# Designs tried in a protein design run: peptides against a protein of PDB entry 4M9S. Part 8

Target 1, 135 residues: chain A of PDB entry 4M9S
Amino acid sequence: SRGLVGVECITPYSYKSLAMALQRCVEVLSDEDRSALAFAVVMPPGVDIPVKLWSCVIPVDICSNEEEQLDDEVADRLKRLSKRGALLSGKRMPVLTFKIDHIIHMFLKHVVDAQTIANGISILEQRLLEIGNNN

## One batch from the design tools (peptide; made by RFdiffusion4, then SolubleMPNN)

Design b1_p9_3_s1 (from b1_p9_3, 3 letters changed)
Fold by OpenDDE base, seed 1:
Structure b1_p9_3_s1 (fold): chain B 135 residues (1-135), chain A 9 residues (1-9)
Amino acid sequence: as target 1 above (135 residues)
Amino acid sequence: FPKPTFKPV
């Protein structure tokens, strides 16, 4: 899978073809991985985001009350998404981070429901405030 | 956590 990192300009035709390919990739995801991908739209594109910040917006249905297990489950979901080529890029060093590409982010902004985006932003803002107050 | 939804394809 050629990473989309090299595409500076998307023509309307290239966008349509890419959108169809991405739509097919979304359709074959598990419900959990698809949910994680939907909320990835709230992250700034092109930025290496630590797993701890991803855990603020990725829904986890079954987690023990231990924060460490939440981060591990989130990391596993993000790793699965990164293995699907274009969806996310992972970096292990110096810190485990994941990045959403600008093109994927633009696609998600178009296909994710506006209420889902608004909810995800509100949750992220709340969690960031909580983290900032505990530090 | 609210359930995420995609726009109709």
Scores: peptide ipSAE 0.228, ipTM 0.826, DockQ to the pose 0.528
Fold by OpenDDE base, seed 5:
Structure b1_p9_3_s1 (fold): chain B 135 residues (1-135), chain A 9 residues (1-9)
Amino acid sequence: as target 1 above (135 residues)
Amino acid sequence: FPKPTFKPV
C-alpha cells in the first residue's frame, strides 16, 4: 500500500489566493494574536507541539510570575488562532498540542522578517537549553 | 521579547 504522501502541489495560483486570504486573516487579528502567529514560524510544520514548548516563543507580557498561568495564557492565544480556521490545528488528546500546517508555515516564512525568524529561533534554543538544565 | 516585524506588503 503506497501511502499517498499527498504532496499537495500548491500551484502558484493556489498560493496567491491562499496568501491573500491569510493576509486578510492576519490584518484582523489583535496585536497579541498577530505576534503569536508570527513566532509560530519557528516551529517545525506538521508536528503536534506541546503548549509548554509554544510558551518558549509566544510573547506574553508577564502579568504574573506563575508558570502555570503563562501556559494557560499561551494556550488561550493558540486556541484563538486555531478558531481562525487554517492558522493552527489544536489537539486535546493525549496532551494539549498545537500544529502549524506546512502551507501556513510556508506563508509565514514569506511574510515574517528574516531577523524576526532568526531571533525567534535563538530564543527557542535558549529556552530549551534552560528547560533541559532544570530537568 | 522582540516585537515581530512583517515584511512590507
Scores: peptide ipSAE 0.231, ipTM 0.830, DockQ to the pose 0.483
Fold by OpenDDE base, seed 3:
Structure b1_p9_3_s1 (fold): chain B 135 residues (1-135), chain A 9 residues (1-9)
Amino acid sequence: as target 1 above (135 residues)
Amino acid sequence: FPKPTFKPV
């Protein structure tokens, strides 16, 4: 019984080279898109998340009090991130969703400040409870 | 909303 040698995905890219490439991708983002990417760390990786749930954690400088405009602005930010390499994957059907990949999520978990992660989780939990109580 | 921060590399 020859043990399954776990395919350590020896990406020919050293972990160092992938981290450097991702760091460079983060550095060229706008402040708004970089902020959106930072809070993407609170989402479970590999799951197609509806825009409404992303709107709970993506910081938007709301010029408008309308919730519908918030979701559209969040969707536009996530669309921009999805066009920048492997940062996010968008699906339009059956509902508009975005997914963070495991590699990107693992990178963000290491580079995003621990207090930012904790704050993002707390905000998500609070807003989900508010949505659940209003239904 | 708290401003997000990245750890220094």
Scores: peptide ipSAE 0.227, ipTM 0.828, DockQ to the pose 0.490
Fold by OpenDDE base, seed 4:
Structure b1_p9_3_s1 (fold): chain B 135 residues (1-135), chain A 9 residues (1-9)
Amino acid sequence: as target 1 above (135 residues)
Amino acid sequence: FPKPTFKPV
């Protein structure tokens, strides 16, 4: 079965309108939530990603090294983003996951600084390697 | 973490 690659034909007009709406949404975010949204660009779009993997790239300034508190804080940020302009889509079953939509991801690729994207990819790669080596 | 930045839109 050849999966229909749904080519979402985004018209330039739809993109401009969405970009303007999303820009306004980004401007009213807290610095923490805006930071989380910026690093969401490193995730593959359209994939339900477990909170554990989001925690690899979402910056959390927690003074506690408790991994459980990290995942909870990350989940709270992602939940707030999911409530604002459909920036993310959350699923609770069977496991808590968040997904970035292709359109939102494409927007982020254009508006997030290239150095931020590169840094986020590097951090994700490093932490995935660390998780893989600890097994 | 490096501070994320957005491009000027």
Scores: peptide ipSAE 0.233, ipTM 0.829, DockQ to the pose 0.547

Design b1_p9_3_s2 (from b1_p9_3, 3 letters changed)
Fold by OpenDDE base, seed 4:
Structure b1_p9_3_s2 (fold): chain B 135 residues (1-135), chain A 9 residues (1-9)
Amino acid sequence: as target 1 above (135 residues)
Amino acid sequence: FPKPVFKPV
């Protein structure tokens, strides 16, 4: 069965309207939630990503070095984003995951600064290597 | 962490 790659034909008009709506949603976020949303651009769109991998790129300024508290704080940020304008989609089963939609991801690629994207990719790569080497 | 920056819209 060839999965229908639903080519969502985003019309330029739908994109503009969505971009305006999303911009307003971003403007009313807390600085922490806005920071989390910015770094969500480094995740592959349409993929259910475990919280542990999100914790590699979501900036947390004031967590104790307890890995469990980091994942919980990240999960709380992602939960808040999932409740605001469907910025993320959360699944609880079988494992807690979050997914960025293709449209939201495309929006973020346009509105997040190129240096921020590059930094986020570099941080993700570094932390994935560290996780891989500790096994 | 570097501070994230959004482009001026």
Scores: peptide ipSAE 0.289, ipTM 0.850, DockQ to the pose 0.533
Fold by OpenDDE base, seed 1:
Structure b1_p9_3_s2 (fold): chain B 135 residues (1-135), chain A 9 residues (1-9)
Amino acid sequence: as target 1 above (135 residues)
Amino acid sequence: FPKPVFKPV
């Protein structure tokens, strides 16, 4: 799978073809991985984001009360998404981070419901305030 | 956590 990192300009036709390919990729995800992908829209595109910040917006239904297990489960979801070629790019060093590409982010902004995006932003803002006050 | 919703395809 050629990563989309090399596409500087998307024609309307290329966008339609890409959107169809991405839609098919979304349809074959598990419900959990699809949920994680939906909330990835709240992250700034093209930025290597630490797993700790991803854990603020990735929904986890079953986690022990241990924060460490939350980050591990989130990391596993993001790793599965990164293995699906174009959805995320992972970086292990110096710190484990994931990045959403501009093209994928633009697609998600189009296909994710506006209320879901607004909810995800509100949750991220709340969690960032909590992290900032505890430091 | 609210359930994510995708727009109708």
Scores: peptide ipSAE 0.291, ipTM 0.849, DockQ to the pose 0.548
Fold by OpenDDE base, seed 5:
Structure b1_p9_3_s2 (fold): chain B 135 residues (1-135), chain A 9 residues (1-9)
Amino acid sequence: as target 1 above (135 residues)
Amino acid sequence: FPKPVFKPV
């Protein structure tokens, strides 16, 4: 059985129509949800990423010092983005994860500023190092 | 956390 690796050949037309639809979706987001979506660009596309790793790059104004509350707030933001259709895909089993699709990731790479992407990667690397040293 | 910047549309 040849798995259809659906190389969806995104035609330039499909990209333009999708980009217009996605741009409209981004415009109606809250500032917080739009910020979370921007930093989703630093995650590898097509991979189910645990909420704990998303918490490394999702900007949360911490009103509380409890690490458990941070993961819950991040999960709520990602859940809101997943309810906006194609922005993220949530999976509940075996662990709560979120995935960015290749098409959405490609869109974000075009519309998010290069310095923002670089900063997000640097922050992710730093936070992963801190997690790795505490384990 | 740095604020994200979107490219001008």
Scores: peptide ipSAE 0.288, ipTM 0.850, DockQ to the pose 0.482
Fold by OpenDDE base, seed 3:
Parts: C-alpha cells; sequence; structure tokens
Structure b1_p9_3_s2 (fold): chain B 135 residues (1-135), chain A 9 residues (1-9)
C-alpha cells in the first residue's frame, strides 16, 4: 500500500513565479481596491461569503450615512477585484457572494502585516457581535 | 479603520 504522496500542487509555476505574478497584480490596484484585498485575508478561503459580511471588514470612506449605500460600494469593490485575475470569485445567485481562493488567501497571509490581520479579525468579530445583538 | 500594511518583499 504505497501512501498517497500528497499532491504537492507542483504548479508548473514555481511558488516564486506565482508570488511574483500576484505581487504585480497587487501593485497595479488602486489604494482602495488594495485595501479591500488586504482585509480579504480575514475571510475563510473557499467559502461563498455574502456582501453584508464583507462590509464588516472592507474599509469604505463613507460619503453617505446610509448602510444600504455601504453594501453597494463594497459590492462594487469586490466586483472590481473579481475582474482582476483570480483574486475573488463572485456569484449572483441565490444571493450576491464573493469567495477568496485558497491560493490567494495563502499569498495574503504571507504578504499582509500581522497587525493588519489581527485588526481585521477584531473588527469583524466586533461588528458580527453588534449585528447578532441587534437581531 | 486602521490602514492596511503589506510586508515589504
Amino acid sequence: as target 1 above (135 residues)
Amino acid sequence: FPKPVFKPV
């Protein structure tokens, strides 16, 4: 019984070449879209996350006090990220959701500052508790 | 909201 040697996904792209390609994708983003991508690291990879949960961690310079406009602006940022390479995958049905892939999440975990990750998790936890207590 | 920081490559 020869053990399943875990398919190390030997992408024909050396880890180095994939990291360089992803780095270049991050460098060409706007400051707003780059900020949104940084905080995407706090989401579980491979899960379709509703826009309302993304709005808890995506930084939006709110020109409007209306919560509905916040979700629309967040959705537009996530849509732009989904059009740039494999950064996010969007679904429109049954509800508008976005998913971060495992490879992108692994990249972000290495390149985003540890304090930024910790702050993003803390903000997500706080806002989820507030939503849960108001229901 | 804290400004996100990427690690230097």
Scores: peptide ipSAE 0.289, ipTM 0.850, DockQ to the pose 0.515

Design b1_p9_3_s3 (from b1_p9_3, 4 letters changed)
Fold by OpenDDE base, seed 5:
Structure b1_p9_3_s3 (fold): chain B 135 residues (1-135), chain A 9 residues (1-9)
Amino acid sequence: as target 1 above (135 residues)
Amino acid sequence: MPKPRFLPV
């Protein structure tokens, strides 16, 4: 049985058509949901990431310092992005997680500013150290 | 993409 290793040869044409479709999907987002999607580029693609780790990088303006409210607001943004089809994939069990697909992540790497990506990674690393020291 | 105007500093 030859396993179809589906090497989806993403032709430059498939990439361009997908990039145009994704650009149109991004244009209709709110400014907040576009910002959340931009910071999704700092996450490893194809991995189910817990909402707690997304809360380290998703920009939210919360009137409360309550960590529970932060995770809920982040989860609502990620749920809205997941409802836009291919942007994110949510899982509810065993824990609420979101995953960015490799194709979407590749698109974001081309359209998000390199300094924004670097700053987002630095913020993630800092906040992960803070979480690790408090446990 | 619009540059996110607010990095949470």
Scores: peptide ipSAE 0.036, ipTM 0.709, DockQ to the pose 0.074
Fold by OpenDDE base, seed 4:
Structure b1_p9_3_s3 (fold): chain B 135 residues (1-135), chain A 9 residues (1-9)
Amino acid sequence: as target 1 above (135 residues)
Amino acid sequence: MPKPRFLPV
């Protein structure tokens, strides 16, 4: 069975309407959840990403360097975003993962500040290297 | 952590 890759023909009108709807959804987020959503732009769209990789880029101000608390707080932010419309898609099985949709990712790429994107990529690269060197 | 900023669309 060839899955119909639904080419969502994003008309310029659908894009503008979606951008306006998404902007309103972003404006009503907490500063923390808005920060998490901004850094979601550094993830590849359409890929189920484990919480451990999200914890590399999601900004969390934790009072303790306990890695367990970091992954839990990141998971809670991503769960809140997944409940606010189509911002993220969570899967619980076989492992807890979150995915950013291509449309949401494309929106974020246009509305997130370019320096924020560059900093998020640099932080992801650094932390992935640190994880790779500790094995 | 860098403070995220959103641009006006």
Scores: peptide ipSAE 0.039, ipTM 0.709, DockQ to the pose 0.557
Fold by OpenDDE base, seed 3:
Structure b1_p9_3_s3 (fold): chain B 135 residues (1-135), chain A 9 residues (1-9)
Amino acid sequence: as target 1 above (135 residues)
Amino acid sequence: MPKPRFLPV
């Protein structure tokens, strides 16, 4: 019985069509929501991440220095992204979390600048250390 | 191949 070697029919066509569809979904975002989506690449794919960890990397122009308003504004950006197709998956229970899917993360890894990714990781690491030292 | 338009971040 000849094993059907799993057709990794990554047809260049299916990949190209998916990339074109995702690119079109990104092009219709606001600049703010597009920037939030770009920084989502620093998060591990397939993991439900709490909003407080997203607030470490999502760029938000807040007029207030109140950390509580930062988490709410970040949550609203992530909620908008979750309403736009498969960009993010939100859960409300037990805690408000958002997850990036592997396909979207793979797309972002190819279209987000490598220096932006490196800077986002460095900022996340720094802010996580600050949170860990204050507890 | 046209260069992927980087997300303007």
Scores: peptide ipSAE 0.033, ipTM 0.658, DockQ to the pose 0.137
Fold by OpenDDE base, seed 1:
Order: structure tokens, then C-alpha cells, then sequence
Structure b1_p9_3_s3 (fold): chain B 135 residues (1-135), chain A 9 residues (1-9)
């Protein structure tokens, strides 16, 4: 699968075809992986984001009270999304990071509900304040 | 957490 990293210009026709392909990819996700993908819209596109920052916004329904298990479960969700071609790009070194591509981020901004986006931003802001006050 | 929602297709 050629990652979308090589698409400098999307024509309206290429956008419609890409949106249909991405929509089909979203439909075949598990509910958990689809939830993780929806909240990926709050991350800045084209930036390698550490798993710890992804864990601030990715909902996990079943984790033991151990923060380490949260980061591992989040990392596994992001790894599954990265295996689905164009959804995320994972990098293992020097630190485990994931990046959303500009095209995928643009797609998510149009297909994720505005209240979901607003909620995800509010959760991220709250968690970043908590991390900043504990350091 | 609130359940994420996609816009109706």
C-alpha cells in the first residue's frame, strides 16, 4: 500500500475517490479502533506524536488502574490503525510515535461530528494541564 | 468519556 505521503495535490475527483476509499476503511474497523480514529482528529497533522499524548484522547473502556497498561493498549490500537495503510504512520525509534497525515486529518475533520471534535479538544487540554502541573 | 460520533453517511 503506497502511503498518501506522496499526494501533493488532491483534485475534487481524487478527493471524492479517496473519501470513498477511506469511508470503506472506517466501516470495517472495530468499534474501539473506529473510536481511536475519530479522536485522532484533535492531533496536529504531520507531527510525530508520542503514545503518552495519544493516550490523553483515545478512549479505553477496560484498563487496570495502571497507567502503563493504558499506554500499551493505546499503542496496540494505533498499531492496528497504522497497518490499515494510510490511516496512521508509526515510528519506533528513537521513541514510539504515531503521525496522522494531512489528507487523513482533512478527511476526519469533515466526517467526525463537531461535538466529538470539541469534546476531544477539551479532554486533550485538560490532560495536558494535568501532565504540566505534575511535572 | 463521550462516545465519538461520525456524521451520517
Amino acid sequence: as target 1 above (135 residues)
Amino acid sequence: MPKPRFLPV
Scores: peptide ipSAE 0.268, ipTM 0.843, DockQ to the pose 0.541

Design b1_p9_3_s4 (from b1_p9_3, 3 letters changed)
Fold by OpenDDE base, seed 2:
Structure b1_p9_3_s4 (fold): chain B 135 residues (1-135), chain A 9 residues (1-9)
Amino acid sequence: as target 1 above (135 residues)
Amino acid sequence: FPKPRFLPV
């Protein structure tokens, strides 16, 4: 039995209304949280991604080079985004993860600059290779 | 990090 993942057929009207609501949500973000949201577009939608992988693409300007503090700051940004509506969904167990929904991801693909997306993918790939070589 | 940008909406 192929579970029909109910493709909510977002009508063009509901999409436009949602896009306007999401745009307003983006506008009221801090510059840091907005930057984190922009790079969320490089993550696969509908997947619970551990904070460690989010830390590969979320820019953190102020934290010490201590990797643990970077993950905590990233987690705090993602938590703030998860509280600002349906931007992200967090899970605490068994591991702290965040997920971007397909609708939000689709929105971000239209509003985030293509060069930003390409750069984010490149950075993610590079850092994943570094993690993979150190294991 | 390259500065992320949103397209003008």
Scores: peptide ipSAE 0.337, ipTM 0.872, DockQ to the pose 0.512
Fold by OpenDDE base, seed 3:
Structure b1_p9_3_s4 (fold): chain B 135 residues (1-135), chain A 9 residues (1-9)
Amino acid sequence: as target 1 above (135 residues)
Amino acid sequence: FPKPRFLPV
């Protein structure tokens, strides 16, 4: 039984054509939505991630000190990304979650700056530890 | 929060 280890998604689109299309989608985003998309690279692909965990890595310039407004603003950004092509997939039930697709995640790993990725992982780890210690 | 960057295309 030879396991299907190598589904190289041979998209009928040359990797180059898909990458160019995705690059154009990134260029037309707002600075805020582009920043949110950059940090989406730190999430595991194909997993429905709760908004609370997205809020650990999505940069929000909040003028107000209320943590409840943070999750709502993050949810709005992720919702805009989900409506902008196939960048994210949202689910409302049973809990509001967002998922990054494997193809989009693979693209982001090649186009997001390595220091940005490292910083995003470090921030996620720190905030997850803080949440775990406060429970 | 560090400013995110994309690689130059």
Scores: peptide ipSAE 0.333, ipTM 0.872, DockQ to the pose 0.500
Fold by OpenDDE base, seed 5:
Structure b1_p9_3_s4 (fold): chain B 135 residues (1-135), chain A 9 residues (1-9)
Amino acid sequence: as target 1 above (135 residues)
Amino acid sequence: FPKPRFLPV
């Protein structure tokens, strides 16, 4: 049986109730986890994104000199967000990935400042170019 | 890294 990817027809009512619930979830986050969630808006929704690409846009204030420690810290933030209901969905196999759902992504597009979104996209593009030149 | 901002509720 092919699971019906239930196109949940988001009614305006379901969106308002979900937006209120999500707003409460955002308010109780740490500043670090809230910052990580804000920049999740720059990722394409419904796509399983490797932690390495998340590390390009998740802000880390502590420079660990080792690139491996950066990916671990980012993974821990994303894991905490994935434990808070529908904020993110993690997969461990074949590689550790996280995805943002379309509904959560639409919520973030409405509550995250447009300049923050633009800055996050620019930083992602720059860091992807740097990774591509180093390979 | 620029600090993220949320729109005023």
Scores: peptide ipSAE 0.335, ipTM 0.871, DockQ to the pose 0.479
Fold by OpenDDE base, seed 1:
Structure b1_p9_3_s4 (fold): chain B 135 residues (1-135), chain A 9 residues (1-9)
Amino acid sequence: as target 1 above (135 residues)
Amino acid sequence: FPKPRFLPV
């Protein structure tokens, strides 16, 4: 997989071509994986984020009462996204993390609805406060 | 959880 990790300067033409390719990748996702990708926009680009923090913003429609099953389902979704083009980059060691690239993040900021972004930020902030108070 | 939406293309 030729990761876009090295493209610092996107020309308007390269951006249009990349945006079209990314749009096609989004269209072939399942509704669940597309939902996960939409909320990935609230994460800082270029940072290896632990699955536990991803689980704060990835919507899971699983009636599992176990937090562990939630993290596993989120990890599976993020893993599927990482296998589809350059959408995410996963690391397994030392801790399972996923990273959104700056280019993908920039694309998502333009194509995800502003209310969705605002909602995702609010949910992330709330969940981070809950985690911080429980520790 | 609010349903995420992409902008119409």
Scores: peptide ipSAE 0.333, ipTM 0.870, DockQ to the pose 0.544

Design b1_p9_4_s1 (from b1_p9_4, 5 letters changed)
Fold by OpenDDE base, seed 4:
Structure b1_p9_4_s1 (fold): chain B 135 residues (1-135), chain A 9 residues (1-9)
Amino acid sequence: as target 1 above (135 residues)
Amino acid sequence: PLPKVLVPV
């Protein structure tokens, strides 16, 4: 399935219409899925990102600190987002990855709270350093 | 203006 990767907004009107459609899609999400979508803005668009890296920024309240359970819960949230059309694209093989499209990412940059973006980037950077030092 | 998505951090 060719995702929105090749769609450019030709007019300000098309952008506004797309933004309104996306806003409606966001409004019907659960609070947890909406939070996951918000933090997707810190990921580079158009890149297949492994679930392990998504788990660095997606807020999950897990009773057990098992990394495997964290990845599974994050994967479930991302799967739900991917079922809502253009929000995310999932790939199962060879490794489970998710990708945010450029258009969705551009939308999120405008609608996600600036403090949320800043905090998400800081958390991602910190946790990536921890992963890099443990490898 | 589009409403901002607020996420508790």
Scores: peptide ipSAE 0.041, ipTM 0.680, DockQ to the pose 0.306
Fold by OpenDDE base, seed 1:
Structure b1_p9_4_s1 (fold): chain B 135 residues (1-135), chain A 9 residues (1-9)
Amino acid sequence: as target 1 above (135 residues)
Amino acid sequence: PLPKVLVPV
């Protein structure tokens, strides 16, 4: 599958067609994977982000409070997203990371509810402070 | 315009 990463849309028409393609890709996701993708909007585009930081914003309902299981479940969701239309780019070495591309990020900023974005940023900031205080 | 998506936080 050719990743959407190479589509720089300069014209309104190209943007509309790209947006429609992305919308269709989002519509076929499970509710869980679509939710995970929505919260990817809080991450800076073009940056390889460790799974541990993704776990701060990706909503997961795990029965056990085991941090290891949380990171594994988050990683599985992000892996599924990376297999669909280049929604994310994963790297396994030296550390497992995922990156959101600028085009996908701009799309998410347009389609994700503004309150969801604001809440996601607030949650990320809070959890980063907690991680920083525990080091 | 594309529809907005609501995600529970």
Scores: peptide ipSAE 0.040, ipTM 0.683, DockQ to the pose 0.316
Fold by OpenDDE base, seed 3:
Structure b1_p9_4_s1 (fold): chain B 135 residues (1-135), chain A 9 residues (1-9)
Amino acid sequence: as target 1 above (135 residues)
Amino acid sequence: PLPKVLVPV
């Protein structure tokens, strides 16, 4: 008797419940952490992205122009998001990276303003070009 | 409708 591996059909009710749970998770964030989460939509889902690339799109108001402080502040924001449920997944080795999961990314595509997404992509492209030209 | 998150760039 081969056990039917029940394909858990994600019912529309489970989807509504997940969307409501994610909405509640976003509502309790600080404005800064919510902004960082919104800009995570410009990253490809399921990929371990180094903090240096996250720093290209995460808005940080730091009084010091030290690049090292920028990466540290970005890392702290991403760490806070990773501790709040399944919003991000962090890895420390071999390099500090963060990953957005497909489900969270899909949610962000629906709730983040389209102009904000477009601007975030444009900023990422520009900063990547600058990094590539300076190397 | 889920509320849109407006983030100033």
Scores: peptide ipSAE 0.041, ipTM 0.680, DockQ to the pose 0.249
Fold by OpenDDE base, seed 5:
Structure b1_p9_4_s1 (fold): chain B 135 residues (1-135), chain A 9 residues (1-9)
Amino acid sequence: as target 1 above (135 residues)
Amino acid sequence: PLPKVLVPV
């Protein structure tokens, strides 16, 4: 049985129409939620990522240095994004995770500034090293 | 080309 790997050939038309729809969704976001969405581009698409790892790259202005408050605020931002159409997919079980879809990720790679992407990757790498050294 | 909408502000 030759598995037709259904290359969902996103036709240029479907891509353009989806991109226009996504652009409109992005335009109505708050500045904070739009910033969070921009940094979502540094995550691998199609992977359920725990909130703890999202907190490494999502910019949050917290009044306290309490790590628990950081994860909660990040989770709230990601929850809001997940309610905005197909921007993110959240799972509550077994652990709270969020996933960026391949199509959304591809959109973000085109619309997010290259320097923002590079900075986000650098920050993620640094924070992952810190987590790895502390565990 | 999609316009750069998510410019780091």
Scores: peptide ipSAE 0.036, ipTM 0.683, DockQ to the pose 0.363

